Peptides against a protein of PDB entry 3OAK. Designs and how they scored, part 89

Target 1, 145 residues: chain A of PDB entry 3OAK
Amino acid sequence: DDLEQYLDEKILRLKDEMNIAAQLDIDTLNKRIETGDTSLIAMQKVKLLPKVVSVLSKANLADTILDNNLLQSVRIWLEPLPDGSLPSFEIQKSLFAALNDLPVKTEHLKESGLGRVVIFYTKSKRVEAQLARLAEKLIAEWTRP

## One batch from the design tools (peptide; made by RFdiffusion4, then SolubleMPNN)

Design b1_p22_7_s1 (from b1_p22_7, 8 letters changed)
Fold by OpenDDE base, seed 1:
Structure b1_p22_7_s1 (fold): chain B 145 residues (1-145), chain A 22 residues (1-22)
Amino acid sequence: as target 1 above (145 residues)
Amino acid sequence: SNEEEEERLLKEFQKEREERRK
């Protein structure tokens, strides 16, 4: 119906915005590494984060989020940065919290690649203990028969 | 080990990012 179409378009637009934000931050960070210009700060994801969190927290959007593979963009946002560091703690915390409330299924993990990224967070020594525990919780839930 | 797996995944994600950029 009209509402369903509206929601699909909303999620797809957000997905594009997230992908663009991620790429812009990567470009900024790469330039920072190449030039040594410490004034270059990657802030595109942080600026968009409130909108992302707002959408991910809406129960009525869960099916639309999963059906449109928004989790692929979440995966992209969680990926390690060019220097091997991780996205900001705030991004990690917010996204993991949101993931914890979504009815994620195996098929969604496969099409998004999110499972592998979350596994990375269980292995990485750069991850804060509280988020590592949450990552482990998610993996345990997603691997249940 | 966890460290070996971390390194493996890191390299994979970096590679996949470059592929998406193409």
Scores: peptide ipSAE 0.683, ipTM 0.949, DockQ to the pose 0.966
Fold by OpenDDE base, seed 5:
Structure b1_p22_7_s1 (fold): chain B 145 residues (1-145), chain A 22 residues (1-22)
Amino acid sequence: as target 1 above (145 residues)
Amino acid sequence: SNEEEEERLLKEFQKEREERRK
């Protein structure tokens, strides 16, 4: 129906925007490394973050978010950067908070690859303790029988 | 170990990112 189609398209547009933002930041960071140009700053994800948080916080969009595999883009945003560093603390914090409120199922983890990335956050020494604990909490919840 | 797993996952993600870009 019209509403479902509208919501699907909304989420799919955001998904695309997130993927583009991630790639642009990666390109910027790679160029910064290659050229040494310190004026190159990756800002695309930061600019888009408020919109992402707004969408992820809406309970009425939960099913649409999960059905359209928006979590794949969340996974992409959480991945380590080319130099092995992590996305900004604020991005991590915002996304983990959002994940904590979503009814994520095993099938969503598989189709998005999110599980592996969150596991990474339980292992990495670069992760702040509070977020590592939250990652562990999520893994425990998602793996419950 | 945690460090070994971290390194393994890091390399996997980097590889997968490169594949997505192609």
Scores: peptide ipSAE 0.686, ipTM 0.949, DockQ to the pose 0.973
Fold by OpenDDE base, seed 3:
Structure b1_p22_7_s1 (fold): chain B 145 residues (1-145), chain A 22 residues (1-22)
Amino acid sequence: as target 1 above (145 residues)
Amino acid sequence: SNEEEEERLLKEFQKEREERRK
């Protein structure tokens, strides 16, 4: 119906915005490395984060979020950067918290690739212990028989 | 080991990112 279509379009727009933000930050970081201009700061994801968190926290959007594979963009945001560093602690914390409340199923993990990224957070020495534990909790929940 | 797995995943993500940019 009209509402469903509206919500789908809303989520798809956010998905695009997230992907663009991620790419812009990568471009900024690469340019920073290439030029040595330390004034270049990757801010696009941080700027968009409140909107992302707001959407992910709404129970009435869960189906739309999962059906439109917004988790793929979440996965992209959580990916380590080319130099192996991680997104900001705030991004990690916020996204993991949001994931903890979503009814994520195996099919969503496969189509988004989110599972592999979260596993990365259980193993990476760059991750804060509290977030590593949360990542482990999520993996345990997602792999329940 | 965890470190080996971390490195493996890192390389996979890097590769996949580059593929998305094409």
Scores: peptide ipSAE 0.685, ipTM 0.949, DockQ to the pose 0.961
Fold by OpenDDE base, seed 2:
Structure b1_p22_7_s1 (fold): chain B 145 residues (1-145), chain A 22 residues (1-22)
Amino acid sequence: as target 1 above (145 residues)
Amino acid sequence: SNEEEEERLLKEFQKEREERRK
């Protein structure tokens, strides 16, 4: 199916872009720590966030998103940063909102490792209360028998 | 405790990130 192929390629490209953005931000942050240059700012994920949100919000892309393990890149974006801090509040909020509307199944959690990261957000003292509650909601939904 | 699990997960994610980079 031409449409399916097109959608797969679109999601896979986004997945790659997300992974690159995450790595570039990590490199920037590590360099900031090593050099003490406070002018270094990690902004690659923030710049790409609108595109990510747009894709994740499309109901017609849900199957493609899940089948191509885009959630692995979402997991990567949610991971704590080298200094133990978290990605921006906006990134957290946007991604959790998107996750709340996706029909995530156990198999997708296993493939992506997303479950462990979301659990982290239920435990971390650095997480805003409203997002911690949302993380707890997601975990409850994903662990339902 | 929650704090202990937070720290454990933090270390695991950091380790896994380094492994992905190699």
Scores: peptide ipSAE 0.686, ipTM 0.949, DockQ to the pose 0.970

Design b1_p22_7_s2 (from b1_p22_7, 7 letters changed)
Fold by OpenDDE base, seed 5:
Structure b1_p22_7_s2 (fold): chain B 145 residues (1-145), chain A 22 residues (1-22)
Amino acid sequence: as target 1 above (145 residues)
Amino acid sequence: SNEEEEKELLEEFAKEREERRK
């Protein structure tokens, strides 16, 4: 099926783009720390965020998103940075909102590692209260009997 | 405690991130 193939490829491309954006931002931040060059700003994830949100919000892509483990890239985007800081509040807010509308199952959590990251957001004092509560909501939903 | 668990997770993520580095 040409459409199915197209959708798979679209999601896989986005997955790669997300992973690259995350790594580039990490590299930028590490270089900023190393050199003291305050003009270095990590903007790759922010630039890509609208596209990510657009894709994650489409109900007709849910199966493709989950089947292709795009959640692994979401997990990567949500991970703490090397210095322990978190991605921007807007990234957190957007991704958690998107996760809240996806039919995530246990198998998806296992293959993506997303569960552990979301648990982190329930533990960390660096997380805004509203997002910590949303993280707790998601964990409760994902671990229901 | 939450702080201890946070620290453990942070360390895990750091290790995994290093493994993913190109």
Scores: peptide ipSAE 0.643, ipTM 0.939, DockQ to the pose 0.930
Fold by OpenDDE base, seed 3:
Structure b1_p22_7_s2 (fold): chain B 145 residues (1-145), chain A 22 residues (1-22)
Amino acid sequence: as target 1 above (145 residues)
Amino acid sequence: SNEEEEKELLEEFAKEREERRK
């Protein structure tokens, strides 16, 4: 119906925006490394974060989020950066909080690749302890029989 | 080890990022 189509389009637009933001930040960081211009700061994801959090926090959008594989973009946002560093702490914290409230199923993990990234957060020494613990919790929930 | 697995994951993500580049 009209509402369903509207919601699908909304989520797909957000997904595209997220992917673009991630790529722009990567390009910025790579250019920073190549040129040595320390004034280049990657801020596209941070700027878009409030919108992402708003969408992910709405229970009525859960099905649309999962059906349209928005988690693939969440996975991309959580990926380590070219220099091995992580996205901002705020991005990590916000996304993990949102993931904790979503009814994520095995099929969603497979089609998004989110599982591998969250596993990374259980292993990386760059991750804050509180988020590492949350990552462990999510993995345990997603892999429970 | 965790460190070894972390390194492997980093390499995977790096490869996949490169594949997404236009």
Scores: peptide ipSAE 0.641, ipTM 0.938, DockQ to the pose 0.877
Fold by OpenDDE base, seed 4:
Structure b1_p22_7_s2 (fold): chain B 145 residues (1-145), chain A 22 residues (1-22)
Amino acid sequence: as target 1 above (145 residues)
Amino acid sequence: SNEEEEKELLEEFAKEREERRK
Protein backbone atom coordinates (compact mmCIF):
# COMPACT_ATOMS: atom_id res chain seq x y z
CA ASP B 1 0.00 0.00 0.00
CA ASP B 2 0.93 3.65 -0.01
CA LEU B 3 2.39 3.60 3.46
CA GLU B 4 4.46 0.54 2.73
CA GLN B 5 5.83 2.14 -0.39
CA TYR B 6 6.62 5.31 1.48
CA LEU B 7 8.48 3.40 4.15
CA ASP B 8 10.40 1.38 1.60
CA GLU B 9 11.52 4.52 -0.13
CA LYS B 10 12.48 6.09 3.15
CA ILE B 11 14.64 3.15 4.11
CA LEU B 12 16.23 2.96 0.69
CA ARG B 13 17.11 6.63 0.87
CA LEU B 14 18.69 6.12 4.25
CA LYS B 15 20.58 3.14 2.92
CA ASP B 16 22.00 5.28 0.16
CA GLU B 17 22.90 8.05 2.57
CA MET B 18 24.67 5.59 4.81
CA ASN B 19 26.68 4.20 1.95
CA ILE B 20 27.69 7.65 0.82
CA ALA B 21 28.69 8.65 4.32
CA ALA B 22 30.82 5.56 4.68
CA GLN B 23 32.61 6.16 1.42
CA LEU B 24 33.22 9.81 2.19
CA ASP B 25 34.77 8.89 5.50
CA ILE B 26 36.96 6.30 3.84
CA ASP B 27 38.10 8.84 1.29
CA THR B 28 38.88 11.31 4.03
CA LEU B 29 40.89 8.80 5.98
CA ASN B 30 42.78 7.64 2.93
CA LYS B 31 43.65 11.22 2.12
CA ARG B 32 44.78 11.72 5.68
CA ILE B 33 47.09 8.76 5.36
CA GLU B 34 48.43 9.89 2.01
CA THR B 35 49.00 13.53 2.90
CA GLY B 36 49.70 13.32 6.58
CA ASP B 37 47.18 16.07 7.16
CA THR B 38 45.98 15.26 10.63
CA SER B 39 43.31 17.91 10.42
CA LEU B 40 41.30 15.67 8.15
CA ILE B 41 38.61 14.03 10.23
CA ALA B 42 36.05 11.54 9.02
CA MET B 43 32.74 12.78 10.37
CA GLN B 44 30.10 11.83 7.86
CA LYS B 45 28.93 8.70 9.61
CA VAL B 46 28.88 10.42 12.97
CA LYS B 47 26.77 13.21 11.54
CA LEU B 48 24.28 10.76 10.12
CA LEU B 49 24.25 8.43 13.11
CA PRO B 50 21.31 10.04 14.92
CA LYS B 51 19.11 9.53 11.91
CA VAL B 52 20.25 5.95 11.54
CA VAL B 53 19.60 5.21 15.19
CA SER B 54 16.20 6.83 14.99
CA VAL B 55 15.17 4.61 12.12
CA LEU B 56 16.66 1.41 13.50
CA SER B 57 14.93 1.91 16.82
CA LYS B 58 11.43 1.93 15.40
CA ALA B 59 9.78 -1.43 15.83
CA ASN B 60 7.26 -0.68 13.15
CA LEU B 61 10.10 -0.32 10.65
CA ALA B 62 11.76 -3.64 11.42
CA ASP B 63 10.27 -5.49 8.50
CA THR B 64 11.00 -2.63 6.14
CA ILE B 65 14.56 -2.41 7.39
CA LEU B 66 15.16 -6.11 6.95
CA ASP B 67 13.33 -6.45 3.65
CA ASN B 68 15.34 -3.64 2.08
CA ASN B 69 18.65 -5.01 3.32
CA LEU B 70 19.54 -1.95 5.35
CA LEU B 71 21.75 -4.33 7.29
CA GLN B 72 24.14 -4.25 4.37
CA SER B 73 24.77 -0.60 5.11
CA VAL B 74 25.06 -1.37 8.80
CA ARG B 75 27.68 -3.93 7.89
CA ILE B 76 29.55 -1.36 5.85
CA TRP B 77 29.48 1.10 8.72
CA LEU B 78 30.92 -1.47 11.09
CA GLU B 79 33.81 -2.48 8.84
CA PRO B 80 37.33 -1.58 9.88
CA LEU B 81 38.75 1.57 8.35
CA PRO B 82 41.68 1.83 5.93
CA ASP B 83 44.19 2.21 8.72
CA GLY B 84 42.79 -0.83 10.47
CA SER B 85 41.01 1.20 13.10
CA LEU B 86 37.35 0.81 13.87
CA PRO B 87 34.51 3.26 13.49
CA SER B 88 33.87 5.44 16.49
CA PHE B 89 32.84 3.71 19.66
CA GLU B 90 29.53 5.52 19.54
CA ILE B 91 28.78 4.13 16.12
CA GLN B 92 29.70 0.64 17.25
CA LYS B 93 27.66 0.85 20.40
CA SER B 94 24.63 2.32 18.71
CA LEU B 95 24.57 -0.14 15.87
CA PHE B 96 25.11 -3.18 18.03
CA ALA B 97 22.35 -2.02 20.31
CA ALA B 98 20.07 -1.67 17.34
CA LEU B 99 21.02 -5.09 16.03
CA ASN B 100 20.25 -6.61 19.38
CA ASP B 101 16.67 -5.42 19.11
CA LEU B 102 16.02 -6.42 15.51
CA PRO B 103 14.50 -9.77 14.60
CA VAL B 104 17.43 -10.67 12.38
CA LYS B 105 17.14 -13.99 10.60
CA THR B 106 19.67 -16.12 8.79
CA GLU B 107 18.49 -14.91 5.44
CA HIS B 108 19.18 -11.32 6.42
CA LEU B 109 22.69 -12.20 7.48
CA LYS B 110 23.35 -13.82 4.14
CA GLU B 111 21.94 -10.90 2.22
CA SER B 112 23.94 -8.32 4.11
CA GLY B 113 27.17 -10.08 4.95
CA LEU B 114 26.69 -8.80 8.46
CA GLY B 115 27.67 -12.08 10.04
CA ARG B 116 31.30 -11.86 8.98
CA VAL B 117 31.67 -8.37 10.34
CA VAL B 118 30.13 -9.27 13.66
CA ILE B 119 32.43 -12.27 13.86
CA PHE B 120 35.29 -9.84 13.35
CA TYR B 121 34.14 -7.98 16.43
CA THR B 122 34.38 -11.19 18.44
CA LYS B 123 38.02 -11.53 17.46
CA SER B 124 39.52 -8.06 17.15
CA LYS B 125 41.68 -6.81 19.98
CA ARG B 126 40.62 -3.28 19.16
CA VAL B 127 37.04 -3.91 20.21
CA GLU B 128 35.88 -2.96 23.67
CA ALA B 129 35.09 -5.96 25.80
CA GLN B 130 31.45 -5.03 26.22
CA LEU B 131 30.92 -4.93 22.48
CA ALA B 132 32.88 -8.10 21.91
CA ARG B 133 30.57 -9.84 24.33
CA LEU B 134 27.54 -8.43 22.60
CA ALA B 135 28.90 -9.57 19.27
CA GLU B 136 29.31 -13.06 20.64
CA LYS B 137 25.78 -12.98 21.95
CA LEU B 138 24.44 -11.99 18.58
CA ILE B 139 26.39 -14.68 16.77
CA ALA B 140 25.12 -17.27 19.20
CA GLU B 141 21.55 -16.15 18.71
CA TRP B 142 21.81 -15.99 14.95
CA THR B 143 23.34 -19.44 14.67
CA ARG B 144 20.79 -21.18 16.83
CA PRO B 145 18.73 -23.89 15.11
CA SER A 1 44.25 -18.14 16.20
CA ASN A 2 41.97 -15.21 16.73
CA GLU A 3 44.72 -12.89 15.64
CA GLU A 4 45.23 -14.73 12.40
CA GLU A 5 41.53 -14.81 11.73
CA GLU A 6 41.27 -11.12 12.50
CA LYS A 7 44.00 -10.42 10.00
CA GLU A 8 42.29 -12.46 7.35
CA LEU A 9 39.01 -10.68 7.91
CA LEU A 10 40.73 -7.31 7.79
CA GLU A 11 42.22 -8.16 4.46
CA GLU A 12 38.91 -9.38 3.15
CA PHE A 13 37.11 -6.25 4.23
CA ALA A 14 39.81 -4.07 2.76
CA LYS A 15 39.53 -5.85 -0.53
CA GLU A 16 35.77 -5.62 -0.59
CA ARG A 17 35.90 -1.96 0.34
CA GLU A 18 38.21 -1.26 -2.55
CA GLU A 19 35.88 -3.10 -4.86
CA ARG A 20 32.96 -0.97 -3.74
CA ARG A 21 34.97 2.16 -4.43
CA LYS A 22 35.43 1.23 -8.08
Scores: peptide ipSAE 0.644, ipTM 0.939, DockQ to the pose 0.975
Fold by OpenDDE base, seed 1:
Structure b1_p22_7_s2 (fold): chain B 145 residues (1-145), chain A 22 residues (1-22)
Amino acid sequence: as target 1 above (145 residues)
Amino acid sequence: SNEEEEKELLEEFAKEREERRK
């Protein structure tokens, strides 16, 4: 199926872009910590966020997203940063909103590691209450028998 | 406790992040 192949490639490209953006931001933040140069701002994920949200919001891409383990990149984006802080509130909010609408199954959680990071968001004091509640909701749904 | 578990997760994520860049 030509369309299926096209969609797979699209998602895989996005996955790669997300991973690169995450690493670049980590490198920037590590350098900021090391040098004390406060002008170093990690913005790669923020720049890519609109594209990520656009893809994650498309119902017709749900299967492709899940089959290609895009959630692994979502997990990476949600991870704590080198200084222990979290990615921007907007990134958190957007990704959790998207996750709430995806038909995530147990196998997807295992292959992506998403479950562990979402659990983190239920425990961390740095997380806004509204997102902590949403994280709890997701965990409850994903752990249903 | 939540704090202890948070710390453990932080350490795990840090380790995994380092492994990804290698």
Scores: peptide ipSAE 0.646, ipTM 0.939, DockQ to the pose 0.921

Design b1_p22_8_s1 (from b1_p22_8, 9 letters changed)
Fold by OpenDDE base, seed 3:
Structure b1_p22_8_s1 (fold): chain B 145 residues (1-145), chain A 22 residues (1-22)
Amino acid sequence: as target 1 above (145 residues)
Amino acid sequence: SSVLEELLREGEEYAEEKLKLE
């Protein structure tokens, strides 16, 4: 199916873009720390965020999103950085909102690693209370027997 | 299920590791 293939390729391209954005931001932040150049701002994820949210919000893409493990890239964007810092509040808020509407199953959590990251958000003291509660809601829904 | 239990266990371990960075 040509359309199916097109959609798969679209999601796979987005995964790649997301992964690149994450790495570029990490590189920027590391360079900022190394050089002390405060003009270095990690903006790649923020720039790509509208596109990510747009894709995640489309109900007709849910199967394609889940089948191609786009949640792995979502997980990457949500993971704390090596220094323990978190992605911006806006990224957290947008992604958690999007996750709330996806028909995520246990197998998707396993293959993406998203489950453990969201569990982290239920426990972190640096996470906004509203997002921590949303994380708790998601975990409760995803882990129902 | 065994899968759910595994996910929860891994989640706890992951969280504990990352919380040390705070």
Scores: peptide ipSAE 0.566, ipTM 0.914, DockQ to the pose 0.853
Fold by OpenDDE base, seed 5:
Structure b1_p22_8_s1 (fold): chain B 145 residues (1-145), chain A 22 residues (1-22)
Amino acid sequence: as target 1 above (145 residues)
Amino acid sequence: SSVLEELLREGEEYAEEKLKLE
């Protein structure tokens, strides 16, 4: 099916773009630490965020998103950085909101690693209360018998 | 399910490790 192939390729491209953005931001932050140049700002994820949100919000892409494990890239964006810091509040808020509308199953959580990251967000003291509550809601929904 | 139990266990382990960074 031509449409299915097109959609798969679209999601896989986005997946790659997200992974690249995450790595570039890490590189920027590491360089900032190494050089002391406080003008270095990690903004690749923020720049790409509108596109990510747009894709994740499309109900007709849900199957393609889940089948191609785009949630792995979502997980990557949500993971604590090597220095323990968290992604921006805006990224957290946008991604959690998008996750709330996806028909995520246990198998998707396992293959993407997203489950453990969201569990982390339920426990972290650095996460905004509203997002911690949303994380708890998601975990409760995803772990229903 | 076994998969769910595994997921939760791994989640707890992951969270515990990352919380050490706080």
Scores: peptide ipSAE 0.568, ipTM 0.915, DockQ to the pose 0.834
Fold by OpenDDE base, seed 2:
Structure b1_p22_8_s1 (fold): chain B 145 residues (1-145), chain A 22 residues (1-22)
Amino acid sequence: as target 1 above (145 residues)
Amino acid sequence: SSVLEELLREGEEYAEEKLKLE
């Protein structure tokens, strides 16, 4: 199926873009710490966020998203940085909102590692209360018998 | 479900590890 192949490639490209953005931001932050250059700002994820949200919000892409493990890249974007800092509030808010509308199954959580990260968000003191509650809601839904 | 239990266990372990960084 040509359309299916096209959609797969689209999602795979987005995964690559997301992964690159995450790594570049980490590199920027590390360099900022190393050099003290306060002009260095990690902006790659924020720049790409609208595209990510757009893709995640499309119902017709849900199967393609899940089948190609795009949630792995979502997980990467949500993970705390090595220094313990979190991604921007906007990134957290947007991604959690998108996750709330996806038909995520346990197998997807396992494949992506997203489950453990969302559990972390239910416990972190640095997470806004509204997002912590949303994380709790997601975990409750995903772990239903 | 054993899969869910494993997921939750791993989640707790992961969270504990990362919370040490706060």
Scores: peptide ipSAE 0.559, ipTM 0.912, DockQ to the pose 0.872
Fold by OpenDDE base, seed 1:
Structure b1_p22_8_s1 (fold): chain B 145 residues (1-145), chain A 22 residues (1-22)
Amino acid sequence: as target 1 above (145 residues)
Amino acid sequence: SSVLEELLREGEEYAEEKLKLE
């Protein structure tokens, strides 16, 4: 119906925006490494984060989020950066919180690759303890018989 | 579940590779 189409378009636009933001931040970080210019700060994801959180928190968007594989873009935002660093604590915290409230199924983890990244967060020594625990909670819930 | 086993295996492999970057 008309509402469903509107929501699909909304999520697909956000998905594209998230992917662009991630790439722009990677480009910024690579340029920072190449030039040594420490004034170059990757901020595109942080700037878009409030919009992402707003969308992910809405129950009426859950089906649209999952059906359009927005979790692939969430996965991209959580992956380690080219310099080996992790995304900002705020990004990690916000996305894990949002994931905790979504009815994520195994098929969504498979098509998005999100499962692999969250498993990484359960093992990394660079992750804050509170977020590592949340990652463990998510994995336990997603893999329960 | 075969799907879950595959997911966990892939996760372990991914994590192992990324942890080398730390």
Scores: peptide ipSAE 0.561, ipTM 0.913, DockQ to the pose 0.860

Design b1_p22_8_s3 (from b1_p22_8, 9 letters changed)
Fold by OpenDDE base, seed 3:
Structure b1_p22_8_s3 (fold): chain B 145 residues (1-145), chain A 22 residues (1-22)
Amino acid sequence: as target 1 above (145 residues)
Amino acid sequence: DEELKELLEEGEKYSEEQLKKE
């Protein structure tokens, strides 16, 4: 199926782009820590965020997203950074909002590792209250009987 | 559900690990 193949390739490309963006930001932050150069700002994820949100919001891509484990890259984007900080407020907010519209199942949470990370966001005192509530909402929806 | 149980356990373990770093 041409459409199916196209969609798979689209998601896999995005997955790769997300992983690269995450690594580049990590490299930037590590260099910032090493050199003390505060002008080094990690911006790769932020630059790619609109594209990520756009893709995650498309209902026709939901199955492709889940089948190709794009949530693994979402998880990577939500993990704590080398300097101990969490991803930007905007990244958290945008991703949590986008995740709310996906038919995520327990198996997807486990295979991606996203489940444990979002659970963490419900507990961290460094997470903004409104985002913690969003995380809680997601967990409640994902773990309902 | 065993799978759900495992997910929650992973979440707790991961959380404990990360929260120690705060």
Scores: peptide ipSAE 0.646, ipTM 0.940, DockQ to the pose 0.752
Fold by OpenDDE base, seed 1:
Structure b1_p22_8_s3 (fold): chain B 145 residues (1-145), chain A 22 residues (1-22)
Amino acid sequence: as target 1 above (145 residues)
Amino acid sequence: DEELKELLEEGEKYSEEQLKKE
């Protein structure tokens, strides 16, 4: 119906925006490494984060989010950066919090790749302890019988 | 649950690869 189509388009646009933001930040960081110019700061994901969190928090968008594999873009945002660092603390915290309220199923974790990335966050020594615990909680919930 | 088994295997494999880079 009209509403369903509108919501699909909304999520697909956001998915595209997220992917672009991630790539732009990667490009910035790669250039920073190549040139040594420390004034180059990757800010595209941070700028878009409020919009992402807003969408992920809306119950009426849950089915659309999962059906359109928006979690793939969430996974992309959580992957390690070219300089070996992880995304900002704020990005990690906000996304983990938002994921906690979504009815995520095993199939969504596999098709998006988010499952393996969050598992990684439970093991990495570079992750803040409080965020590692959040990742552990998510894994526990997703793997619950 | 085969899907769950595969997910956990993927997670372990990915984690091993990434942790080697730390």
Scores: peptide ipSAE 0.643, ipTM 0.939, DockQ to the pose 0.692
Fold by OpenDDE base, seed 2:
Parts: sequence; C-alpha cells; structure tokens
Structure b1_p22_8_s3 (fold): chain B 145 residues (1-145), chain A 22 residues (1-22)
Amino acid sequence: as target 1 above (145 residues)
Amino acid sequence: DEELKELLEEGEKYSEEQLKKE
C-alpha cells in the first residue's frame, strides 16, 4: 500500500529527527557542564516541537505512530537531562496533551518505555503541579479496567 | 492483567531510581 508506506516513512523520519534533536541537546548540555560556558543553550527539541505536536495530533496518523514506536522518541524527550533537570515546561505540557488523544495501549507503553517515565512524572518533586496532574490523568486512562 | 502489572512494577522501579537523584 503506497499510502501506508508513505506514512511509515514520514513517521520514521520524524522519529530519527527527534532522536537526533535529543542527542544534540544532550551534547550541548554536557559541553556546557564541562566548559562552564553558560551561553551554550540546548534548543534542538524546542525547534522541532511544533512539528512533533502537529504529527501527534493527527488522528489519521495514530496507527502509524504506534506501530512505528514513535512513543520511544517521545519517551526520550521526556527523560531527565544531563544536569538532572527535566525538559522544558512547554515540552512536557505539549507532549502530555498530545498523548491524551492517542489510543495508547499497555504494549505501546512497554515497548517504548514511556509508561515508566510518565509514572515517574506523577512522583517527581521537580514537576509542576499542573503537569503532574496531566501525567496522573494519562496513567489513570491507561490503567483503567 | 499481567502486562499491566509488569508496567506498573517497571514504573515503580524506575521512579525509585530517579527519585534517589533528587
């Protein structure tokens, strides 16, 4: 199926872009720590965020997103940074909002590692209250009978 | 649901590990 192949390629390209953005930001932050150069700012994820949100919000891409494990890249974007801090408030908020509309199943949470990370967000003292609530809402939806 | 149980257990373990760093 030509359309299916096109959609797969689209999602896989985004997945790669997300992974690269995350690694570049990690590299930047590590260099900042090593050199003390506070002018080094990690911006790659922020720059790509609108595209990520746009894709995640498309109902017609849901199956492709889940089948290609794009949630693994979402998980990577939510993991703590080298300095121990969490990704920006905007990244957290945008991703949690987008996840709310996806038909995520337990198998997707396990194969991506996203489940354990979101559970962490319900417990961390470094997470803003409103984002903790979003994380809790997701966990409640994913674990309902 | 065994799969769900495993997911929750993974979440607890991961959380414990990360929270030690806070």
Scores: peptide ipSAE 0.638, ipTM 0.938, DockQ to the pose 0.695
Fold by OpenDDE base, seed 5:
Structure b1_p22_8_s3 (fold): chain B 145 residues (1-145), chain A 22 residues (1-22)
Amino acid sequence: as target 1 above (145 residues)
Amino acid sequence: DEELKELLEEGEKYSEEQLKKE
């Protein structure tokens, strides 16, 4: 129906925006490494973060989010950056909090690649302790029988 | 659960690859 189509298009547009933001930040960081220009700061994901969190928090969008594999873009936002660093603390914290309220199943974790990335966050020494604990809680909830 | 087993194996493999870069 019209509503279902509207919701699908909304999520797919956000998915595209997230992917673009991630790529623009990667381009900025790569240029920073190449030129040594420390004035170059990757800000595209941070600018879009409030919109992402808003969408992820809406219960009426949960099925649309999962069916359109928006979690793939969430995974992309959580992956290590070109300089080897992790996304900002704010991005990690906001996304982990939003993920906690979604009815995520094993199939969604596999098709998005998010599962392996969150598992990584439970193991990395560069992750803040409080976020590592959040990652552990998510894994425990997602892997429950 | 084979699906869960595969997920955990993927996580372990990915983690090993990324941790080598730290």
Scores: peptide ipSAE 0.642, ipTM 0.938, DockQ to the pose 0.731

Design b1_p22_8_s4 (from b1_p22_8, 7 letters changed)
Fold by OpenDDE base, seed 2:
Structure b1_p22_8_s4 (fold): chain B 145 residues (1-145), chain A 22 residues (1-22)
Amino acid sequence: as target 1 above (145 residues)
Amino acid sequence: MEELEELLREGEEYAEEQLKKE
């Protein structure tokens, strides 16, 4: 199926781009810590965020997103940074909002590792209250009988 | 249900470990 192949390639390319962006930001922050150069700013994820949100919001891509484990890259983007801080408020908000509209199942949470990270967000004192509530909502939906 | 319970347990363990760093 040409369409399925096209969609798979699209998602896999985005997955790769997301992983690269995350690593570049980690490298930037590690260098900032090592050198003390506060002018080093990690911006790769922020730059790519609009594209990520656009893709995650497309209903016709839901199956492709889940089948290709794009949620693994979403998980990576939500993990704490080298300095112990969390990703930007905007990244958190955008990703949680996008996740709310995806038909995520337990198997997807397991294969991506996203479940444990979102659970963390429900408990962390560093998370804004509104985002903690979003995380709680997701967990509640995913754990429904 | 068992898979979900396992996921939740692992999640709690992960969260606890991360929270120790705060």
Scores: peptide ipSAE 0.554, ipTM 0.916, DockQ to the pose 0.702
Fold by OpenDDE base, seed 1:
Structure b1_p22_8_s4 (fold): chain B 145 residues (1-145), chain A 22 residues (1-22)
Amino acid sequence: as target 1 above (145 residues)
Amino acid sequence: MEELEELLREGEEYAEEQLKKE
């Protein structure tokens, strides 16, 4: 129906915006590595984060989020950056919190690749303890019989 | 269950690969 179409388009637009933001930040960081110019700061994901969190927190968008594989873009935002660093603490915290409220199924984890990335976060020593625990909580919930 | 087992296996492999880069 009209509402369903509107919501699909909304989520797909956000998905594109997230992917673009991630790529722009990667480009910035690669240029920073190449030039040594420390004034180059990757800020595109941070700028878009409030919008992402707002969408992920809306119960009426859950089905649309999952059906359109928005979690793939969430996965992209959580992957290690070219300089070997992880995304900002705020990005990690906000996304993990939002994931806690979504009815994520195994099929969504597979098609998005998010499962493997979250498993990584349970093991990495570069991740803050509180976020590692949250990642562990998510894995435990997703692997329940 | 099979899908879950596959997910966990792939996750462990990915994690091990990334951890080697730390």
Scores: peptide ipSAE 0.562, ipTM 0.918, DockQ to the pose 0.731
Fold by OpenDDE base, seed 5:
Order: C-alpha cells, then structure tokens, then sequence
Structure b1_p22_8_s4 (fold): chain B 145 residues (1-145), chain A 22 residues (1-22)
C-alpha cells in the first residue's frame, strides 16, 4: 500500500533525524568538555523536539511508530549525556507526555530499550519529582496485566 | 508474564548500573 509505505518512510526519516540530532549534541558536549568552551550549547534535540512531539501525538501513526521502533530513538534522547547530565527538562517532559498516549506494549519496551531507561528515571535523584512521577505512571500502565 | 518479568529484571539491573554513576 502506497500510504503504508509513505508512513513507514516518514517514521524512518524521523528516526534518522532524531539519531543525528542526538549525535550532534553529544559531539557538541564532548567538544565542550575537551575545550572548556562553555559557549558550546547542544541544541539539536531541542530544535527537533516540536516535530518529534507532533509525530508522536498522531493517533493514525501509532502503529507505524511502534512497528518501526521509533521508541529506540526516544530512548536514545532520554539517556544520560557525556557530561553525566540528563536531557533538558523540556525534552523529558515532552517525551513522557507523548509516551502516555501511545499503546506501548512490553515487546516495544524491550526492542527499543525504553523500558529500562524509564525505570531508571523512576529512581534517579537527578530527575525532577514531577517527571519521576510521570515515569512511575508510565511503568505502572505498561506493566498492567 | 515471562517477557514482563524479564523486562523488569533488566530494567532494575540497568538502573542500578546508572545510579552508581551518580
């Protein structure tokens, strides 16, 4: 089906864009650490975030999102950064909110690695309390029989 | 259930590893 193929390609392109954004930010932060240049700011994920949220919020894309393992890129965006910090509050908040509306199953959590990362967010002392609660809510929903 | 149990176990292990870095 032409539409199905189009949607698959759309999601796969977004995965690629997300992965590139993550790597560019990592490169920026690594360079910041190496040079001490505090003017280097990682902003690629933040720039792409509105597009990511827009796609994740589309009900008609849910199956395509899950089938193409877009959650792997979401996981990548949530992992700790080279300087040991976590992604920005805005990224965490937006992604957790978007995840709340997806019909995520255990298999998706495993194939993406997102499950373990969100569990981490329920336990980390560096995570804002409100986001830790959101992470806990997601885990509770995903682990329901 | 087996898949879920495995997920939770792996999650706890990952979390423990990351928390050691804090």
Amino acid sequence: as target 1 above (145 residues)
Amino acid sequence: MEELEELLREGEEYAEEQLKKE
Scores: peptide ipSAE 0.561, ipTM 0.918, DockQ to the pose 0.687
Fold by OpenDDE base, seed 3:
Structure b1_p22_8_s4 (fold): chain B 145 residues (1-145), chain A 22 residues (1-22)
Amino acid sequence: as target 1 above (145 residues)
Amino acid sequence: MEELEELLREGEEYAEEQLKKE
């Protein structure tokens, strides 16, 4: 129906925006490495983060989020960056918090690749302890029989 | 069950790969 179509389009637009933001930040960081220009700051994801969090927090969008595999874009935002660093603490914290409220199933984790990335966060030494614990909580919930 | 086991296995493999880059 009209509402369903509207919601699908909304989520797909956000998904596209997230992917673009991620790529732009990657491009910025790669250029920073190449040129040594420390004034180059990757900020596209952080600028879009409030919108992402807002969408992820809406219960009425949960099915649309999962059905359109928005979690794939969430996964992309959480992946290690070209320089080996992780996304900002704020991005990690916000996304993990938002994920906690979604009815994520195993199928969603597999089709998005998010599961493997969150598992990584439970093990990485570069992840803040509080976020590692949150990642562990998510994995425990997702793997519950 | 099988899907979950596969997910966990893939996760461990991915994690190991990424941790080597640290």
Scores: peptide ipSAE 0.570, ipTM 0.920, DockQ to the pose 0.771

